# Designs tried in a protein design run: peptides against a protein of PDB entry 3PUK. Part 18

Target 1, 227 residues: chain A of PDB entry 3PUK
Amino acid sequence: ERGLKSVVWRKIKTAVFDDCRKEGEWKIMLLDEFTTKLLSSCCKMTDLLEEGITVIENIYKNREPVRQMKALYFISPTPKSVDCFLRDFGSKSEKKYKAAYIYFTDFCPDSLFNKIKASCSKSIRRCKEINISFIPQESQVYTLDVPDAFYYCYSPDPSNASRKEVVMEAMAEQIVTVCATLDENPGVRYKSKPLDNASKLAQLVEKKLEDYYKIDEKGLIKGKTQS

## One batch from the design tools (peptide; aimed at target 1 F107 C120 I124)

Design b1_p28_1 (made by RFdiffusion4)
Pose (drawn by RFdiffusion4):
Structure b1_p28_1 (pose): chain A 227 residues (1-227), chain P 28 residues (1-28)
Amino acid sequence: as target 1 above (227 residues)
Amino acid sequence: EEEEEEEAEEELEELEEKLEERKELEEE
């Protein structure tokens, strides 16, 4: 099947689980709020065992160290989600697991990356960005994770316009991961209608996905596709 | 253990190079 959640599942399996799957052994997966909703969206937790995951646990709440099991960190590039990782490895009195495999849902800010580039320890065996920043609500419907996006788009023009841009970029980059997961580099068009916000956004997505496919690394897509 | 450490350092350097390339493309 080609359901939207089927497509995403095919990505997670090959880009995450298979990428660190060692046939004979199992791992512990750690999730933040987003990745929980993402995985609950496109599979049952039963399917995870077959993918080398014996235990899944919340990266937020404190956990008991299992220094003989390797950890699979499947998290978003969020300060909270990342600070929690640094609690397990490096500073201080660490560690908590035998090895660390980090998979970011989206591009990791240099700011956050540096905080883990230092307290790196020989543990962090891998750090990848897979670019999946959306929820496959239905086989044909997707939703983003841009908190309070509606308010910061139609609020007046007061002090909290600086956040509007933050929301506008968050939507743009997050939409781009939708195209990348679908292996599509579509042409961009907006409606040029009420308030003309789709124009500002259409430009951000157009610019960002040009920069994106200048780096992909999957090498499957470059230049505009038939979409 | 020394081989694992070298591998970890190379992995982080590859990611850093990718982030630097992204930043340079965004500035262009």
Fold by OpenDDE base, seed 2:
Structure b1_p28_1 (fold): chain B 227 residues (1-227), chain A 28 residues (1-28)
Amino acid sequence: as target 1 above (227 residues)
Amino acid sequence: EEEEEEEAEEELEELEEKLEERKELEEE
């Protein structure tokens, strides 16, 4: 069995690099904070070079235009990352690259998608969602990329309730992407605690698993696997 | 270039379709 890192790399290679690969063509790859961590966890720079990536740049930084090269955006579907992309292509006079291939790590909200379409459609050669929003650590261990997750989930302050829900949602999404990457639909197991956060998270995961497999398998729900 | 633009339009349409399907599933 391949470790989780190898599975993640294979997913990225197939869904991103193989999808936009052109023989003899080099691309600049733009990463955000999450995708930088993700790629760092499962590949080396030499692997990216083999996939036709010449340079990696941080999407949040001010970058010099390379107008003769196409750009591969491997980014999270967040307002911050999308706004950075829009700044790169929003004006004809300010285009930083020749064209864009966009791969989102998760479902892009309609509002963000519509904003991209309205502003930059002519510059986009690909726009896909690949559903990978976790960091592999070990063969079967992953880390969720949810800022301050522990703080909000266990905060006794009622003013954090709304933020707690957002964090729980993000955690559930990332757990589902692990299951999807492993091609598994696990039975969710949890132990209830006083705050019942585990139960709430389990319910969110179950719902999102159902939604994911309904969409990806043309309405066919996979049976629960033993994981 | 025209072929690449057509491919890009098709991919955006496919993504829009998937987004609409997702909304329908959330409303059920």
Scores: peptide ipSAE 0.031, ipTM 0.484, DockQ to the pose 0.679
OpenDDE base, seeds 1, 3, 4, 5: peptide ipSAE 0.030, 0.036, 0.008, 0.028; ipTM 0.522, 0.504, 0.394, 0.473; seeds 3, 4, 5 fail the geometry check

Design b1_p28_1_s1 (made by RFdiffusion4, then SolubleMPNN; from b1_p28_1, 13 letters changed)
Fold by OpenDDE base, seed 3:
Structure b1_p28_1_s1 (fold): chain B 227 residues (1-227), chain A 28 residues (1-28)
Amino acid sequence: as target 1 above (227 residues)
Amino acid sequence: DKEEEEKSKKELEEFEEKLKKLKKIREE
């Protein structure tokens, strides 16, 4: 019953915690809104302690400096989260932590990445992107992180058609990421509503899945998994 | 709220750019 949650945790453990882990070293972990929800969905505080995290802090809050400790930033690549990081390290004289390890949950735009490099490069020990832009709710249920997905997908306003397409494309990409994470090539099932959004999304997902598995290192189209 | 709308527009633009990059990577 915890299949997706365990997979997500395993991915985070491997991609984030194992990557920056040093024996006997404790880190402060900084989370944003999305990663707080993500971690809360797939792990307990005891699990984080085992991974060498002593304290979890909200990146958006004002925090007291702990200059002797390194910080692990597990955050989304948003202007808000990046700006909060920059405040922690932007001043040479007032760095909040000893050093930073940054792990983004998704692709970081070049503009944000360049901003980080320009101001805080000397303080950063790691900066990686991991593709985890979804929240597991149940073993087979997840929430996508797509801005205003509901509004654009269900808007009756034809002026939003172009935006709706972008949102659907983003959702399809995240669904493919979930499938890739689970190593599954599911048959897409949907119930069409009057707006035909489900059909369009299904078509996008199918196309993207086909493309993904065609390019997959194994060169073999994996058979459809019955979901 | 106009401010929320502008934020949403920017986020969508970032997603569009991301998608374009992903498409390019997949085409290579």
Scores: peptide ipSAE 0.012, ipTM 0.305, DockQ to the pose 0.037
OpenDDE base, seeds 1, 2, 4, 5: peptide ipSAE 0.000, 0.000, 0.005, 0.000; ipTM 0.269, 0.271, 0.265, 0.263; seed 1 fails the geometry check

Design b1_p28_1_s2 (made by RFdiffusion4, then SolubleMPNN; from b1_p28_1, 11 letters changed)
Fold by OpenDDE base, seed 2:
Structure b1_p28_1_s2 (fold): chain B 227 residues (1-227), chain A 28 residues (1-28)
Amino acid sequence: as target 1 above (227 residues)
Amino acid sequence: DEEEEKESEEELKKFEELLKKRKEIEKE
């Protein structure tokens, strides 16, 4: 079954595990809330063991130092997750792990990157964005992980206008990650709604798709496909 | 250790260059 789950797993395997693989080396993997759900949706613990992961830890929890082991951080580029990472490596005397491999599920903001560079530059062996910010449910179904998306998009309160824009941006980014994972550049289709949210989102997705494929690692600009 | 530190700095430099490139494209 070439379901979305298998595609996502294959992407993670190639973009994360194969990228940081060293023969005979075991790593501790740190996950946040999103990546815990993501991995749970597309793999088993046995699969992670086969990829050289000895232990999975929650990045938000207090953890005992394992200074002799390297850590694989598979996390979202959020202030919360990055702050937890910085706590693990922020002090030379209190480093929890030997070194870090960091893989972001989405585009990392410059502000967060600058914080990482300023405090942990010597400890990071890999830093990459893999662009998987959705949860595969079924072969053709995925869930966007945008907190309170429904609330802000449909809020009648004008004070939420700025938050609505942020939510729309986040949704657009996640839709682009689905396209990237499937290696597709589809034409954007939407159903018009009274609030015109669908039109706004479609425009954002189209713009982000253009940007993504323009800077594609393969240097390939793909044409629009029929979806 | 010094070599590993240098490699780490180079890795972050590559990442930073990607960020800059993306930002430039977004401005076009």
Scores: peptide ipSAE 0.514, ipTM 0.905, DockQ to the pose 0.838
OpenDDE base, seeds 1, 3, 4, 5: peptide ipSAE 0.514, 0.510, 0.502, 0.512; ipTM 0.905, 0.903, 0.901, 0.903; seeds 3, 4 fail the geometry check

Design b1_p28_1_s3 (made by RFdiffusion4, then SolubleMPNN; from b1_p28_1, 10 letters changed)
Fold by OpenDDE base, seed 1:
Structure b1_p28_1_s3 (fold): chain B 227 residues (1-227), chain A 28 residues (1-28)
Amino acid sequence: as target 1 above (227 residues)
Amino acid sequence: DEEEEKKAKEELEKFEELLEKRKKIEEE
């Protein structure tokens, strides 16, 4: 076992590539900033070629149309990434690709989904959330992609309390995605600190884990796993 | 292709149902 990187790759392979794979069909894969880092951390270009990806493109860049090919969008559910997708398919005459398979790394907000539904519905062949919102660093280590997390969590400024809450929620969500990816329901351990950040985060994680397993596609409620 | 468009709509409907289900659980 290659640790967390291998697990992440296996998850992506199963949830994304196997889900949309057609024999003999090549796709263009569109990545954003996060998914570029994610894939770079757990696979090689040769691995992607084996999965039927001919080329990878940056979704943020102006790209030439390849109208005969289908596109695989592996992107984060952000306004920026979604807007780029919308530009690719928003106009019938301006479609860059034949069709789109969309896989979000996290839960897609209703607002973004509604935009997609309103403008690009006919171009979509798949739309799924795979819940991988972390980057594996080591076999047992991962990093969360939450902007300014450190700043807000450790800020002594009371005016940042609301922002801190938002950041902690985002962190908790990403931790849950790690657990889901690893197929684990861990007992949460933490040390109390003056700011009580660890306790609050732990509570959020526990709650979100419970909610996640209630809606698990397999319908399986898993017991606590020893970490 | 009308068939492909129909399939596309069905796909999004399924996704929307998942979103709604999630929302209900979060509200409980």
Scores: peptide ipSAE 0.297, ipTM 0.818, DockQ to the pose 0.782
OpenDDE base, seeds 2, 3, 4, 5: peptide ipSAE 0.248, 0.089, 0.091, 0.287; ipTM 0.782, 0.625, 0.631, 0.809; seeds 2, 3 fail the geometry check

Design b1_p28_1_s4 (made by RFdiffusion4, then SolubleMPNN; from b1_p28_1, 12 letters changed)
Fold by OpenDDE base, seed 4:
Structure b1_p28_1_s4 (fold): chain B 227 residues (1-227), chain A 28 residues (1-28)
Amino acid sequence: as target 1 above (227 residues)
Amino acid sequence: DKKEEEESKKELKEFEEKLEKLKKLREE
């Protein structure tokens, strides 16, 4: 049973591969740490070959130019990943690939987007955001991509309280995106800890779910689904 | 370790910005 994995793959196939697919064209795909884990969780290399991907490269590593091929960047909208992209295309004379298709796994901040536009807009054939900021582990199990989530949530240092709040909100937001992807409004269950982080997170998730379904395209709150 | 911490801080800042943007979008 691969419920979540299948949903994620379908989303990526539709939003990324089908969007940039050209008959007879092969692309190099650039991945970051998150998208590497994401794709590895929901597809095989053979699946990527079928989608016109010849080689997968890590965006963080030094790579040899392949100037005759277009590059598909499937990356997180982070400064690190964006900076790596900019190194590939920041100089017109030293571009590593023929052109770029960029697909962000989440909303790209305007600051990063503007930075990209200012430096290498001519090299970009596509630049889109998809809502897939989670990694499926099991049929209905996923991992969130939140920086230092464990550290800040469980830090005994009170000075990290502000960071903890941000992390918890980010986690809650990503959980909502999972629910949106699955088109489900789950009942939230949690095990309480002494720090009550699980309870707080659950409350944030429930609140955000309610908000999401209230403002959805249909303006309807869906019934709770078992998850 | 220091470089990783700096990267994590940058990523977290971006998450903050994203959250603010999302909140604004939901309020519209």
Scores: peptide ipSAE 0.000, ipTM 0.273, DockQ to the pose 0.041
OpenDDE base, seeds 1, 2, 3, 5: peptide ipSAE 0.000, 0.015, 0.014, 0.000; ipTM 0.278, 0.301, 0.278, 0.266; seeds 1, 2, 3 fail the geometry check

Design b1_p28_2 (made by RFdiffusion4)
Pose (drawn by RFdiffusion4):
Structure b1_p28_2 (pose): chain A 227 residues (1-227), chain P 28 residues (1-28)
Amino acid sequence: as target 1 above (227 residues)
Amino acid sequence: EEEAEEELEELEEKLEKRKELEEEAEEE
């Protein structure tokens, strides 16, 4: 099947689980709020065992160290989600697991990356960005994770316009991971209609996905595709 | 040690290229 959640599942399995899957052994997977909703969206937790995951745990709440099991961190590039990882490795009195495999849902800010580039420890065996920043609500419908996006788009023009841009970029980059997951580099068009916001956004997505496919690394897509 | 350093250097180089491309796009 080619359901939207089937497509995403095919990506998670190959880009995450298979990428650190060691045939004979199992791992503990750690999730933040987003990745929990993402995985619950495109599979049952039963399917995870077959993929090398014996236990899934919340990265937020404190956990008991299992120094003989390797950890699979499947998290977003969020300050909270990342600060929790640094609690397990490096500073201080660490560690908590035998090894660390980090998979970011989206591009990791240099600011956050540096905080883990230092307290690295030989543990962090891998750090990848897979670019999946959306929820496959239905086989043909997707939703983003841009908190309070509606309000910051139609609010007046007061002090909280600086956040509008933050929301506008968050939507743009997040939309781009939708195209990348679908292995599409589509042309961009907007409606040029009420308030003309789709124009500002259409430009951000156009610019960002040009920069994106200048780096992909999957090498499957470059230049505009038939979409 | 060498494997972990190689992984981080690859990611760092990727992020630096992404940042440079974003700065060039803003300047245009």
Fold by OpenDDE base, seed 5:
Structure b1_p28_2 (fold): chain B 227 residues (1-227), chain A 28 residues (1-28)
Amino acid sequence: as target 1 above (227 residues)
Amino acid sequence: EEEAEEELEELEEKLEKRKELEEEAEEE
């Protein structure tokens, strides 16, 4: 079985690099905090050079304009990353790059999408969602990008109940993206400790898996796999 | 520009379908 890292790299290569590849063309790639960690976990700089990336830049930093080059934004669909993108293209006179290819790691909220469309649509050559919102660690191990997940899930304070639900929802969404990446519809298994958090998360994952496979582009209803 | 518009339309359609499913799932 191919390790999770190789599967993730293959997906990024096909969904991002192959999609925007042009022979003899070099691009600047813009990364955020999450995508920096993601790429570092599954590829080397030499691999990115082979895919036509000349320079990697942090989207959060001030950067000098390179108006003759196209930019590849591989970013999470967050207000912070989107706002940085909008600053790069917000003014016709101050565009940092020739054009943009945007690849989101997960579903972009409508509010953010509409903001991009209203402000920068003419500068965008591609805008896609690739559904990779996790970091592969080992062959079957991944890390979720949910800030303070542990704190809220195990908080004894009832005042954090609403925040706990939001965190569990975000975790469930990311687990579903792992399953989608692996092309699996697993039966959810959990160990219940004194806190019913595992059971709640399992229910959320099952619900979201069902929704995902209902709208799968292939129209294939996959049965539950043993994972 | 035409290719960018098509990609945006496809993304909008995907977002709309997702919202519909989420709303249906909240009502059950």
Scores: peptide ipSAE 0.016, ipTM 0.324, DockQ to the pose 0.763
OpenDDE base, seeds 1, 2, 3, 4: peptide ipSAE 0.008, 0.014, 0.015, 0.006; ipTM 0.368, 0.334, 0.321, 0.364; seed 3 fails the geometry check

Design b1_p28_2_s1 (made by RFdiffusion4, then SolubleMPNN; from b1_p28_2, 13 letters changed)
Fold by OpenDDE base, seed 4:
Structure b1_p28_2_s1 (fold): chain B 227 residues (1-227), chain A 28 residues (1-28)
Amino acid sequence: as target 1 above (227 residues)
Amino acid sequence: DEEVEKELEEFEEKRKKYNKLKEESKKE
């Protein structure tokens, strides 16, 4: 039984590294907070070296230009990460790297995509979305990257209701990405709590799974596979 | 450069298609 970490690594290797790899070419890899955690959970630095990554850099930090090297951006499709990318390539005279390969961990909103396209399309060699928005822990265990999820989900304050819903949606989306990564349509099980958050989340997951498989690459609805 | 532009266009088309399908799935 292959652990979730190995599955995630295999997916990243295939979708990202193999996609942009060139013989004899080294790249600088730019990571955000999420992708740093993601890669740290499923690979070692030696693995990245084998994939042609010489160094990894935090996209949020100020970095020295390395204009002779291409950059691999493995980032979340957030305004913050995109803005940092745009700072690196927004001006021809100020570009930090030779070119960019961009791989988003999730669907990139049109607003962000259009912003990228308008400002630095000529610097981009690849732009793809992959479906990995979770952190693998163990074989069947993952951590959701949803800030303050616990706080909002269990907040008794009605004023947090809207935020709670957003958090649950984000959690559900990440669970679906796990399923997509594993190519599984699981049966959803939950333990209900007094606030019924688990039930609500389960319903969201089920709905999103249905939507995902309806609109998958093959346009096929897959049946439930495992519990 | 032309190849890159084509890839970006294809990506954009794919995204548009995805969004359309996603919206349709919400209506069903």
Scores: peptide ipSAE 0.039, ipTM 0.445, DockQ to the pose 0.494
OpenDDE base, seeds 1, 2, 3, 5: peptide ipSAE 0.031, 0.024, 0.034, 0.024; ipTM 0.425, 0.388, 0.424, 0.408

Design b1_p28_2_s2 (made by RFdiffusion4, then SolubleMPNN; from b1_p28_2, 12 letters changed)
Fold by OpenDDE base, seed 1:
Structure b1_p28_2_s2 (fold): chain B 227 residues (1-227), chain A 28 residues (1-28)
Amino acid sequence: as target 1 above (227 residues)
Amino acid sequence: DKEVKEELEKFEEKRKKLKELKEESEKE
């Protein structure tokens, strides 16, 4: 059985590398904090070389222009990462790379997308959203990338109730993306806690899973998969 | 470049369709 790491790598290979691959063409790949952790968890540098990546660069750093090469941006849809991308292509005279292929790890908010469209549209050869907003830790274990999730979920302060709900929704969404990546519709199991966070999260996940499979691109309703 | 413009338009259209599908699924 292929571990979660292998599944994640396969997803990235298919959704990102195969999608923009051109024979004999090398690209520079730009990563942010999340995608650096993600790739580090599921592949080696040698794997990336095989996919036509010559150099990996941190999107947050000031980088020297390589105007003759195309850039592959594998980034999270955050203001920080998007702003760094915009700096690379915002000015015609100061373009760092020949063209951009952009792959977001999750849904890009309309505000950010519109900003990209307005300033950098002519530089974008490909733009896609993939659902991979988690980090595989073990063969069957993953961590979610939800900022302050721990703080809000375990906060005893009632004033954080609305924020807690938003965080739980984000967590549920990410869990669904894991299930989608694994092509699984698992039965949800949880232990009840005093704050009932596990129960609430489980309900959100179940609802979102149902919705996801109802609207799946393949139109296939999948039965429950044993974990 | 016509090709680049078409790519973003296709992407935008796909996003719109997905959003509509999500909204429909949430109403059911």
Scores: peptide ipSAE 0.146, ipTM 0.675, DockQ to the pose 0.401
OpenDDE base, seeds 2, 3, 4, 5: peptide ipSAE 0.102, 0.024, 0.143, 0.024; ipTM 0.626, 0.354, 0.660, 0.468

Design b1_p28_2_s3 (made by RFdiffusion4, then SolubleMPNN; from b1_p28_2, 13 letters changed)
Fold by OpenDDE base, seed 2:
Structure b1_p28_2_s3 (fold): chain B 227 residues (1-227), chain A 28 residues (1-28)
Amino acid sequence: as target 1 above (227 residues)
Amino acid sequence: DEEVKKELEEFEEKRKKLEELKKKSEEE
């Protein structure tokens, strides 16, 4: 079994870099907060250079235009990241780059996708979803990118119940992307605590795993593996 | 650019198919 970091890197290399690779062409890569952490966890700058990336930039920052170069956006499908992209290409006179390749780490909502299509379609060469929404730490350890997850999941305040559900849904989705990346359908193990958050999360993960494999394998459900 | 339009259309079609499959899976 390859370490989680190597698996994640291989996935990114295949799904992103190989997909948009052009011989002799260098690109600027735009990252958001999540993808910065993701790439930092599984690759080095030298690896990115080998993939034809000359410079990495933070999408949230004000950047100088490099109009002669194409841009590779590896970003989360969030309003914040999408808005930053739209600022780069929304105005014909204010285009920061020659063209864009967009790779989302997860499913992009139709609202965001339509907004992109309506505003920037002529500048987009690729737009794909690659289903990587976790940070590898160790060979079998990962960190979820869910803001304030701990706070909402363990909040005693009942007013946070709706937010807790949203957070748990996001966590479950990210866990499924780990399984998908590893090509595994694990048996979910958990220990219930007083708030039973672990049980709820486990149920969400199990449901989402079933849905994922049903869709991707033409209705074939993989047997549960021990992982 | 016709090529770009085609790619975006293909992407949209794939997304729609995935959504339909998800709905069917939830109904079963």
Scores: peptide ipSAE 0.025, ipTM 0.405, DockQ to the pose 0.415
OpenDDE base, seeds 1, 3, 4, 5: peptide ipSAE 0.012, 0.014, 0.018, 0.015; ipTM 0.387, 0.348, 0.345, 0.411

Design b1_p28_2_s4 (made by RFdiffusion4, then SolubleMPNN; from b1_p28_2, 10 letters changed)
Fold by OpenDDE base, seed 2:
Structure b1_p28_2_s4 (fold): chain B 227 residues (1-227), chain A 28 residues (1-28)
Amino acid sequence: as target 1 above (227 residues)
Amino acid sequence: DKEVKEELEKFEEKLKKRKELEEKSKEE
């Protein structure tokens, strides 16, 4: 088994870089906060150069146009990142780059997708979702990108119950993406605590795993593995 | 748990929409 970092890198290489690769062509890559952390965790700048990336830029920053080059957007499907993309291509007169390849780390809501399509369709050469919403830290350890997860999960305030559910759903979704990335269907183990958050999260993960493999694997349910 | 069920339904819907999105992206 390869370490989680190498598996994640391989997935990105296959799903993103190989998908838009053109021989002899260099691209500018635009990253957001999450994808910056993600790539930093699993690759080096030299690896990106080998994949035809000449420079990486932060999508949130004001950038100078490079109109002769195509841009590779590897970003989260958030309003913030999408809005930044739209600023780059929303006006014909103000296009920052020659064309765009967009790869979302997770499911892009229809509202965001439609907004992009309506505004920038002619500039987009590719738009895909690759289902990577976690940060690999060690061989089998990852960090979830769920803001304030600890606070809401362990809050004794009942007014935070709705937010807790949202956080737990997001965590479960990200865990499923890890499993999908590793091609694993693990048995879920947990220790119940007074708030029973672990049990609830485990249930969400199990159900989401089932749904993922049933739907995405053409109805083939992979047997549970030890991971 | 009603809340869990609703979240699962949302997830299933997302998966369906994701496939549709991929197909649309290929057509362009």
Scores: peptide ipSAE 0.023, ipTM 0.357, DockQ to the pose 0.038
OpenDDE base, seeds 1, 3, 4, 5: peptide ipSAE 0.027, 0.019, 0.031, 0.017; ipTM 0.350, 0.362, 0.395, 0.319; seeds 1, 3, 4 fail the geometry check

